# Peptides against a protein of PDB entry 3T7K, part 189

Target 1, 248 residues: chain A of PDB entry 3T7K
Amino acid sequence: KAEKILARFNELPNYDLKAVCTGCFHDGFNEVDIEILNQLGIKIFDNIKETDKLNCIFAPKILRTEKFLKSLSFEPLKFALKPEFIIDLLKQIHSKKDKLSQININLFDYEINGINESIISKTKLPTKVFERANIRCINLVNDIPGGVDTIGSVLKAHGIEKINVLRSKKCTFEDIIPNDVSKQENGGIFKYVLIVTKASQVKKFTKLINDRDKNETILIVEWNWCVESIFHLNVDFTSKKNVLYQKK

## One batch from the design tools (peptide; made by RFdiffusion4, then SolubleMPNN)

Design b2_p26_4_s2 (from b2_p26_4, 8 letters changed)
Fold by OpenDDE base, seed 4:
Structure b2_p26_4_s2 (fold): chain B 248 residues (1-248), chain A 26 residues (1-26)
Amino acid sequence: as target 1 above (248 residues)
Amino acid sequence: DEIEKYFEELKKKNEEALKEAEKNAL
């Protein structure tokens, strides 16, 4: 069926997209449309797998979803596109009125607002954002909204190797892991990095660390600090935004 | 037009999907 629909076009573009969707196309596509998209070099996957070499995200805007946040870790992210790209493409293909010999849809007309070439270019870097920031091991409180598995999975996609989950009410100093990074010459490495949800946790963890491991460097942040770092593909250590405690 | 209706329904579903994604934001 797809071949018959596409036979009216003299040339078919190859978009070379391996994509996931977020905030759109929850029900997927029908079999004919999937086959049409496949013939145009557009493959849509339900889930993110490293083996699929994903290079595209479909979303209506910048979203704080697991898929969107992880898409910024693609190697590289080639395109971040609005769902209207697929809609307009399929409309043009299914249209019997349009005596078009060619598909006339340009990817660049469908870029997600706020995902610019500066962001895309950073996805071509050989390192992940938290890797570049010398954040390898973090402590994550167990009461984080979204859950430790989802949040942890996003953080791992962005170069955090080890996530230690802290039971905020029951944890001791011995439960807190250091950020095991070799002293590279450039930039203050924090020995303890923690993501927390409330001021009482800041007070608890700062006391535990300062009482047992004096004079060590500590970074305690909100989840929003991580999100902003992901959206910019850069960690700004000069910003106090979403930083709850910092000891250099 | 069945095609137009299909894509209108798809747009509506995408609006719902966006609202869900915003509600479930991390």
Scores: peptide ipSAE 0.720, ipTM 0.968, DockQ to the pose 0.915
Fold by OpenDDE base, seed 5:
Structure b2_p26_4_s2 (fold): chain B 248 residues (1-248), chain A 26 residues (1-26)
Amino acid sequence: as target 1 above (248 residues)
Amino acid sequence: DEIEKYFEELKKKNEEALKEAEKNAL
C-alpha cells in the first residue's frame, strides 16, 4: 500500500533518521504510515537503546522527560525536530490534490526552539557533559522525585559511571562514596558530589562529611542543577544556581 | 476530507501527550 502511495513521486528523500518521540505520537503510527516513513529513511523506536544508534528526537518543545534528557547524550544528536515535520510530510504524501513530483519538506524548518547548533555541536564532542566536569561518582538521595532508576539512567547517559543511592534518614558517613577522579579536565574536582531534595539533607551530609573528612571538597546540588547542565551540555561551576552547598 | 480529519485528531492527541509530559516532568 505504501509503495502505491509513493509511486507518484519521481524521487524519494532519504532522511536517515533513527528517532524516539516524547510528548507526541504516544499511540504510534498506523501501519501504512510506518511503512512510508521507513521508505523515507525515518525509523521510530519506542525506547532508547545504544545499539540503535539514535540520532534524532521528536518533541513539541524542550521537555524534562527521560527520553528528551537522554537524547542530548546521542552521539551525535543530528536533529531535534517538532512533530509537525512528520505531520506535514505525511499530509503532503497523502494529498491527492497536489500534483507534486517531489517531496518538499526541509528538516531545518522544524527545529525545536532552544536546541540550536551550539547544543548540537556539543553532542559531537568525544566526552559527556559530566565526564568533562570531572563528575564520575555521585550520591543520590532515595527520595528523589522521578525515582532513582530514571534519574540515575539519565545521569549515566551523560557520563556518570557510578550512582550511590543514599537512604537519607539512615545513612552514615561510611555510606557516602567519593568522586574518584584522577585526571582534572576543564574544571574543579569535588571529592563528594551529592544530589539532594531537602535542606535537612544538606545539614546532615555537610555535618557527616566535615566531622570525618574536614578538609575535603563538597558539592551538594538540586536535580535542577543536573537538568540545566544537560540542557546547556555544560557545567558552570561559577554559577550558584541550584547549588545548595559548595566547599572548595 | 477524511485525511484532514485524521491529522486534526492526531494533532489533538499530540496536545494531550504534551500535557501528560509536562505533568510528569522530571
Scores: peptide ipSAE 0.719, ipTM 0.967, DockQ to the pose 0.915
Fold by OpenDDE base, seed 3:
Structure b2_p26_4_s2 (fold): chain B 248 residues (1-248), chain A 26 residues (1-26)
Amino acid sequence: as target 1 above (248 residues)
Amino acid sequence: DEIEKYFEELKKKNEEALKEAEKNAL
């Protein structure tokens, strides 16, 4: 069926998109539309796998979904597009009124607001955002909204190697892991990095660490600190936004 | 137009999907 629909066009574009969707197309596409998209070099995947070499995300705007946050870790993310790209493309292809010999849709007209070339360019870097920030091992409280598995998966996609889950009510100093990074010349290394949800956790962990390891560097942040770092593909250690405790 | 109806339904579903994504934000 798709071949018959596409036969009216003299030339077909090859968009070379390997994409996931978030905040759109939850029901997927019908078989004919999937086949049409495939013929145009648009392959949509249900889940993120490294082996698929994903390079695109479809979303109506910047979202705080697992898929959106992980898409900024693609190598590279080539395009972040609004779902209207697919809608307009399929409308043009299915339209009987348009005597169009060619599909004329520019990908740049469908860019997600706030995902600019500066963000896209950073996805071409050989390192991940937290790797560049010398954050390899973190402590994560077990009561984090979204769950430790989802949050942990996002953080790992962005270069965190080890996630230690802390049982906030029962944890001791021995349960807190250090951020074991080799001294790189130019970056403030925090020995202890923690993501917490409550002010009571800040008080607890600062006391536990300072009582046993008084001279060490500590960074305690909210999840929003990680989100902002991901959305900018940069960690700003000069910002106090979403930082609950910092000891240099 | 059946095509127009299909895409209006798709647009409505995408509006629902967006609301769900915003509700389930991390």
Scores: peptide ipSAE 0.720, ipTM 0.968, DockQ to the pose 0.894
Fold by OpenDDE base, seed 2:
Structure b2_p26_4_s2 (fold): chain B 248 residues (1-248), chain A 26 residues (1-26)
Amino acid sequence: as target 1 above (248 residues)
Amino acid sequence: DEIEKYFEELKKKNEEALKEAEKNAL
């Protein structure tokens, strides 16, 4: 069926998209439309796998979904596109009224607002955002919204190697892991990095660390600090936004 | 036409999908 529909076009574009969708197309596509998209070099995947070499995300806007946050870790993310790209493309293809011999859809007209070339360019860097920030090992409280597995998976996609889950009510100093990075002379390296949800956790962890490991560097942040760092593909250590405690 | 109706329904479903994604934001 797809071949018969596409036969009216003299030349078909190859968009070279390997994409996931978030906040759109939850029911997927019919078999004919999937075949059409595949013939145009648009392959849509249900889930993110590193082996698929994903380079695109479809979303109506910047979202705080696992798929969207992880898409910013693609190597590279080539395109972040609105779902209207697919809709307009399929409309042109299915339309019998349009005496079009060619498909006239430009990818650049469908960019997601706020995902600019500066963000796209950072996805071409050889390092991940938290790797560049010298954050390798973190402590994560077990009561984080979204769950430790989902949050941990996003953090790992962005260069955090080790996630230590803290049972906030029962943890001791010995349960807290150091951020195992070589001391760089000029870098904002924190020996202890923690993601917490409550002010009571800040008080607990600062006391535990300061009582047992005096004068060490500590960074305690909210999850929103990580989200902002991901959306900018940069960690700004000068910002106090979403930082709950910092000891340099 | 049937094509127009299909894409209108698809747009409506995408609006619902967006609302769900916003509700389930991390």
Scores: peptide ipSAE 0.720, ipTM 0.967, DockQ to the pose 0.914

Design b2_p26_4_s3 (from b2_p26_4, 13 letters changed)
Fold by OpenDDE base, seed 2:
Structure b2_p26_4_s3 (fold): chain B 248 residues (1-248), chain A 26 residues (1-26)
Amino acid sequence: as target 1 above (248 residues)
Amino acid sequence: DEIEKYFKELKKKNEEDLKRALEESL
């Protein structure tokens, strides 16, 4: 059926998209539309797997979903597109009124607002955002909204190698892991990096670390600090936004 | 026509999907 529908076009574009969707197309597509999209070089996957070499995200806007946050770790992310791209494309293909010999849909007309070329260019870097920031080992409190597995998975996608989950009520100093990064001369390397949810946790962890390791560097942040860093694909250590405690 | 109806329904579903995604926001 898809072949018959597409036969009216003299030439078919190859968009070369390997995509996931978030905030759109939850029910997927019918078999004919999937086949049409495949013939146009558009492959839509249900889940993110590294082996699929995903290069595209469909979303109506910037979202804080797991899929959207992880899409910024694609190598590279080539396109972040609105779902209207698929809708307009399929409308044009199914239209009997349009005596079009070619599909006339430009990907650049459907870019997600706020995902610009500067963001796309950073996804071509050989390093991940937290790797560039010298953050490889972090401590994460167990009461983080969204759950430690989901949050941890996003952080790992962005270059965190080791996530230590802290049981906030029971943890001791010995439970806190150092950020084991070689001292580079040019960057604020923090020995202890923690993501927390409450002011009481800041007080607790600051005391535990300072009592046992008085001269060490500490960074305690909210989850929003990580999100902002991901959305910009850059860690801004000059910003105090979402930083709860910093000791350089 | 049937095509217009299909895409109208698809747009409506996408609006619902956006609402769900906002609820699932990390």
Scores: peptide ipSAE 0.676, ipTM 0.964, DockQ to the pose 0.938
Fold by OpenDDE base, seed 3:
Parts: sequence; C-alpha cells; structure tokens
Structure b2_p26_4_s3 (fold): chain B 248 residues (1-248), chain A 26 residues (1-26)
Amino acid sequence: as target 1 above (248 residues)
Amino acid sequence: DEIEKYFKELKKKNEEDLKRALEESL
C-alpha cells in the first residue's frame, strides 16, 4: 500500500500538479505509484479537458504533439517538467537504502529546456495567443498534415473560435470565411486568414479573394507560423517567417 | 535490485514513447 511506503517520511510535499504527459509514460503507472503521486498532490490525466484545470506537462523536451501544443494554453501553465522529476521522486520513495525523513526534490531542476518564465508568464494572460492577435475565424485546407480535427483542436485551444475547412481543389470564393473581429481597434486585422500547405493554394486563394474583394487584407501562412506563435505565445506580424502571402 | 530493474524498464519505455511522439509531430 502507498500509505505504508510513505509512512517513513515525516513530511510529504504537496506539489499541486494536474498534469498530462507527452513523449513519456505512455503506459501510465502502476496502482501503487499512482496512489503515491496522488498523495504528493500529483495527478496525471490521460487527456486534456478544460474542466480539469490542468497546470503541468511532462515531456522530455519541447514537442510538436497535440498535448504539448495545447499545454501552452493552460490557464496558467505552472510547470513544464521533464519525466525525470517523477522518476527521481519515485526512486527516492521506493529506496530502501536511504533513511530519508524528507523528500528533497526541487521542481526547478526539472524544467523543460526552452520553456522559460517569459512563456509561463504569458499563460497567465486573460486572453489566448490568437485572440490577442485578432484572429478568430480561419480557413484551413483539408490536406493539412496531422488532420483538420487535430490541428483545429490545437488552434481552438489557443483562441480560434471558428475553423472553416477548405476543399482546396473545389472551393470557390463563397467557401472562404472572413475573420470577423468587429470589436477590437488595435492592430492589423486581416479579413481573410488562411493556413495552407502548398504554393498552388496560395495562388488559388489570392486570386479568388482579389477577384471578388480587391481591397481586403489577406494573411496566408503555413502551419509552422501557428506553431511558432504558440511556442512564443505571441504573434509577430513583423516577421515574414512562415508567411506565404500578406496583404495589409 | 527489483527497483533498479523497474526504473531501467521505465526509462526504456520513455525512450520508445519519445520516438512515437516524434512520429506524431504536428
């Protein structure tokens, strides 16, 4: 029983972690270890649900998985930790050699490289990254790697309200939705925002839009533009990186 | 040491999990 194992410690830390894992612990933990972690205030979830108020991710490094990308939308993300935190913790707890009266593990020693305090601090903002960028409605091509559902779910987690899926070969101008952001005065609002995979799609969509709506603002980006925006929790409209077409 | 074996296996599984995660990269 976990209680018997933990009874040797005079004081137990409460880490207050509600976490998901990516790139580690796919098979989960045994019942005893789950109970141990729970008693230490570490709760691991299989999937991301908003109602769980997740505040932590375990990953060996920055990853482009759905879970990792969505973890940057947590409110707030308190910790991004390497799996070695759990491993070292459980090793100390199960160790028969060390008459340890206390668990001595510092969370800061296990931070994922590249997730700094600047990123963590931005997760405390009242808005999501694309919401701050005045991007609420986007057009997404149906041939996006990873699939429209997964990509769409990540984008929604980061403040996209509406995702319109475009069938790139058959779509017309009427299939393209505007980015309807009526209320916010601040900054370059693009009427049409599109995520595409190919240069041929850029040519097609720019023609369709410009032929019907000649003076409107257009932003066409690669998926990597979204990823970089998520990893920085900021949209940099001055950067041309991963921007395929821009009309202001 | 059963504990050592357990954590060695866990580490190996995590290495496999990382490989899978890289394949699932968006």
Scores: peptide ipSAE 0.676, ipTM 0.964, DockQ to the pose 0.939
Fold by OpenDDE base, seed 1:
Structure b2_p26_4_s3 (fold): chain B 248 residues (1-248), chain A 26 residues (1-26)
Amino acid sequence: as target 1 above (248 residues)
Amino acid sequence: DEIEKYFKELKKKNEEDLKRALEESL
């Protein structure tokens, strides 16, 4: 029983983690280890649900998985930790050789490289990254790698309210939705925002929009533009990286 | 010894999980 294992410790830490895992612990934990982790205030969930109020991600490094990308939308993300935290913790607890009266594992020693306090602090903001960028409605081509559902789910987690899927070969101007945001005085608002996969799509959509709605603002980006924005929790409109077409 | 073996296997599984996650990269 977990209780018998933990009884040797005079005081147990409460880590207060509600976590998901990506790139580690795919098979989960045995019942004893789950109970040990639970008694230490560590709850691990299989899937991301808003109702669970998740605050932690376990991963060996920064990953481009759905779980990792969505973890940066947690409110807040308190910790992004390497799986070695769990391993070292459980090793210490199961060790009969150590005359340890206390668990001596510090969460801060296990931070994922590249997820610093600057990133963590941005997850405490009241808005999501694309919301702050005045991007609420986007057009997404149907041939996006990873699929429109997965990509769309990540984008929604980060403040995109409406995702319009474009059938790249058959779409007309009428199929393209505007980014309907209230004009804030100081923010460059793009009327049309599109995520595309090919240069031919850039040519097509640019022509369709310019022929029917001349002089409107257009932003056409690659998926990598979204990923970089998520990893930084900031949209840099000064960068041309992964921007295929921009009209202000 | 059994504990060490368990955690060695767990580390090995995590290495395979990382490989899968890289393949599933968006």
Scores: peptide ipSAE 0.676, ipTM 0.964, DockQ to the pose 0.938
Fold by OpenDDE base, seed 4:
Structure b2_p26_4_s3 (fold): chain B 248 residues (1-248), chain A 26 residues (1-26)
Amino acid sequence: as target 1 above (248 residues)
Amino acid sequence: DEIEKYFKELKKKNEEDLKRALEESL
């Protein structure tokens, strides 16, 4: 069926997209449309797997979903596109009225607002955002909204190797892991990095660390600090936004 | 037009999907 529909076109573009969707196309596509998209070099996956070499995200806008946040870790993310790309493409293909011999849809017309070339270019870097920031091991409180598994999965996608979950009410100093990174010359390495949800946790962890490991560097942030870092694919250590405690 | 109806429905579903995604915001 798809071949018959596409036969009216002299040449078919190859978009070379391996994509996931978020905030759109939850129900997927019918079999004919999937085959049409496949013939155009567009493959849509239900879930993110590294083996699939995903290079595209479909979303109506910047979202704070797991899929969207993880898409910024693709190697590279080639395109972040609005769902209207697929809609307009399929509309053009299914249209019997248009005597179009060619598909005239440009990917660049469907870019998600706020995902610019600067962001896309950073996904071509050999390192992940938190790796570049010398954040390898973090402490995450167990009461984090979204859950430690989801949040942890996003953080791992962006180069955090070890996530230590802290039971905020019961944890001791011995439960806090150091950020074990080799002294690289040019970046302020924080020995302790923590993601917390409450001011009481800041007070607790700062006390525990300062009482047992004096004069060490500490970074305590909100989850929003991580999100902003992901959206910019850069950690700005000069910003106090979403930083709850910093000791250099 | 069946095609127009299909894509109108698809757009409506996408609007609902966006609402759900906002609720699932991390």
Scores: peptide ipSAE 0.676, ipTM 0.964, DockQ to the pose 0.939

Design b2_p26_4_s4 (from b2_p26_4, 7 letters changed)
Fold by OpenDDE base, seed 5:
Structure b2_p26_4_s4 (fold): chain B 248 residues (1-248), chain A 26 residues (1-26)
Amino acid sequence: as target 1 above (248 residues)
Amino acid sequence: SEIEKYFEELKEKNKKDLEEALKNAL
């Protein structure tokens, strides 16, 4: 069926998209449309796997979903597109009225608002955002909204190697892991990096660390600090936004 | 404290966002 539908076109584009969807296409695609998209070099995956070499995200806007946040770690992210790209493409292909010899859909017309060339260009960097920020090991409270697995998976995709989950009510100083990174001349290195969800946790961890390791650097942030860093593909250590406690 | 205020504001925002999402899903 797909071949018969596409036979009316003299030339078919190869978009070379390996994509995931978030906030759109919840019901998926019918078999014919999947075949059409495949013939156009558009492959949609249900989940993110490194082996699939994903290069595209479909979403209506910037989202805070696991898929969207992880898409900014693709190597590279080539396209961040609105779902209207697929919708308009399929509409044009299924249209009986126009003797269209060619598919006329430009990918650049469907860019997600706020994902510009500057963001896309940073996905071509050889390093990840938290790697560049000298954040290798973090402490994550176990009561974080979204769950430690989801949050941890996003952080790992962006260059954090080790995630230590803290049982916030029961943890001691000995449960807190240091951020073991070599001193680089040009970047602030924090010995202790923590993501917390409550003011009581800030008070607890600052006390535990300062009582046992008085001269060490501490960064305590809220999840939004990580999200903003991901959306910009840059950590701004000059910003106090979403920073709960900082000791340099 | 400023930190307590921050988390209170965040909780309020999250509540509003959830309420809006629920309204739009209905």
Scores: peptide ipSAE 0.315, ipTM 0.751, DockQ to the pose 0.024
Fold by OpenDDE base, seed 1:
Structure b2_p26_4_s4 (fold): chain B 248 residues (1-248), chain A 26 residues (1-26)
Amino acid sequence: as target 1 above (248 residues)
Amino acid sequence: SEIEKYFEELKEKNKKDLEEALKNAL
């Protein structure tokens, strides 16, 4: 059926998209439309796997979903597109009235607002955002909204190698892991990096660390610090936004 | 404290964001 529908076009584009969707297409696509998209070089996956070499995200706007945040870790992310790209594409293809010999849809007309070439270009870097920031090991409180698995998975996608989950009420100093990064001569490395959700946790962890490991560097942030870093594909250590405690 | 105020503001923001997300999902 897809072949018959596409036979009216003399030339078919190859978009070369390996994509996931978030905040759109919840009901998926029918079999015919999947086949049509496949013939146009558009493959849509249900889940993110590194082996699939995904290069595209479909979303109506910038979202804080796991899929969207992880899409910024693609190697590279080639396109971040609005769902209207697929909608308009399928509409043109299914149109019986259009004497169009060619599909005339430009991917660049469907870019997600706020995902510009500067962001896309950073996904071509050989390193991840937290790797560049010398953050390898972090401590994450167990009561984080969204759950430690989801949050940890996003952080790992962006270059954090080790996630240590802290039981906020029961943890001691010995449960806190150091950020084991080789001292670069010119970079501020924080020995302890923590993501917390409550003011009481800031007070607790600052006390535990300062009492047992005096004069060490500490960074305590909220999850939005990580999100902003991901959205910019850069860690701004000059910003105090979403930083709860910092000791250099 | 400033930190307590931050988390209160964050709680309110998260509530609004969730409400918006629910509206957009419908």
Scores: peptide ipSAE 0.303, ipTM 0.753, DockQ to the pose 0.025
Fold by OpenDDE base, seed 4:
Structure b2_p26_4_s4 (fold): chain B 248 residues (1-248), chain A 26 residues (1-26)
Amino acid sequence: as target 1 above (248 residues)
Amino acid sequence: SEIEKYFEELKEKNKKDLEEALKNAL
């Protein structure tokens, strides 16, 4: 059926998209449309797997979903597109009225607002955002909204190697892991990096660390600090936004 | 999504948490 539908076109584009969707296409696609998209070089996956070499995300806008945040870790992310790309493409293909010899849909017309070439270009870097920031090991409180698994998965996608989950009410100093990074000449390395949800946790962890490991560097942030870092594909250590405590 | 809602809730409380954190750090 797909071949018959596409036979009216003299040339078929190859978009070379391996994509996931978030905030759109909840009902998926029918078999015919999947085959059409496949013939156009568009493959849509249900989940993110490293082996699939994903290069595209479909979303209506910038979202704080796991898929969206992880898409910024693609190597590279080639396109971040609005779902209207697929909608308009399929509409054009299924149109009986249009004696179109060619499919006339340009990917660049469907870019997600706020995902610019500067962001896309950073996905071509050989390193991940937190790797570049010398953050390899973090402490994450267990009561974080969204859950430690989801948040942890996003952080790992962006170069954090080890996530230590802290039981916020029961943890001791011995439960806190150091950020084991070799001193590089350039940039402040924080020995302790923590993601917390409450000011009371800041007070607790600062006390625990300062009492037992004096004069060490500490970074305590909210999840929004990580999100902003991901959206910019850069960690700005000069910004106090979403930083709850910092000791250099 | 449920995940997005939780992450947005974090954003809304951030200002209050930061203010409290600063008070507790002084």
Scores: peptide ipSAE 0.073, ipTM 0.549, DockQ to the pose 0.028
Fold by OpenDDE base, seed 2:
Structure b2_p26_4_s4 (fold): chain B 248 residues (1-248), chain A 26 residues (1-26)
Amino acid sequence: as target 1 above (248 residues)
Amino acid sequence: SEIEKYFEELKEKNKKDLEEALKNAL
C-alpha cells in the first residue's frame, strides 16, 4: 500500500532521521504511515537506546521529559523538530489533488523554538555536559520528584558516571560519596556534589560534610540546575540560579 | 506530560522553599 501511494513521486527524499517522539503522537502511527516514513528515511523508535544512534527528537516545544532531556545527549542531535513536519509530510503524500511530482517539505522550517544551531553544535562535542564540568560522581536524594531511576538515567546520558542515592532521613556522612575527579590547577572542582529537593536536606548535608570533612568544596543544587545545564549544554558556575549551597 | 507538570509544580514550590532557606542561612 505504501509503495502504491509513493509511486506518484519521481524522486523520494531521504531525510535520514532516527527519532523519538515526546509530547506528540501518543497514539502512534498506522502501519502504512510507518512504512511511508521508513521509505523516506524516517525511523521512529519507541524508546531511546544507544545502539540505535538516534539523531532526532519530535516535540511541540522544549519539554522537561526524559526523552527530550536525553535527546540533547545524542551524538549528535541533528534535528529537533515539531510534529507538524510529519503531519504536513503525510498530508502532502496522501493528497491526490497535489499535482506535485516531488515532496516539498523542508526540515529547517519545522525546528523547535529555542533549539538553535548553537545547541545542536554542542552535541557534536566529544564530551558530555557534566563531564566538561568535572562532575563524575553525584549524590541524589531518594525522594526526588520524577524518581531516582528517571533522573539518574538523564544524568548518566549527560556524563555522570556514578549516582549515589541517599536515603535523606537515614543517611550519614559515610553514605555521601566524593566526586572523584583529578584536581585541576585552575579550580572549579567540587569534592561533594548533591542534588536535593528540600531546605532541610541542605542543612543536613552541609552540617554532615563540614563536621567530618572540613574545608572541602561542596555544591548542593536543585534539579532545575541540572535541567538548565542540559538545555544550554553548558554548566555556568557563575550563576547562583538553582544553587542551594556552594563552598569553594 | 505528567512529568512536565510535576516539575512545573515543583519549581513553584521550590522557589518558596529556596527563599526561606536563604533567609535562614544568612
Scores: peptide ipSAE 0.055, ipTM 0.562, DockQ to the pose 0.029

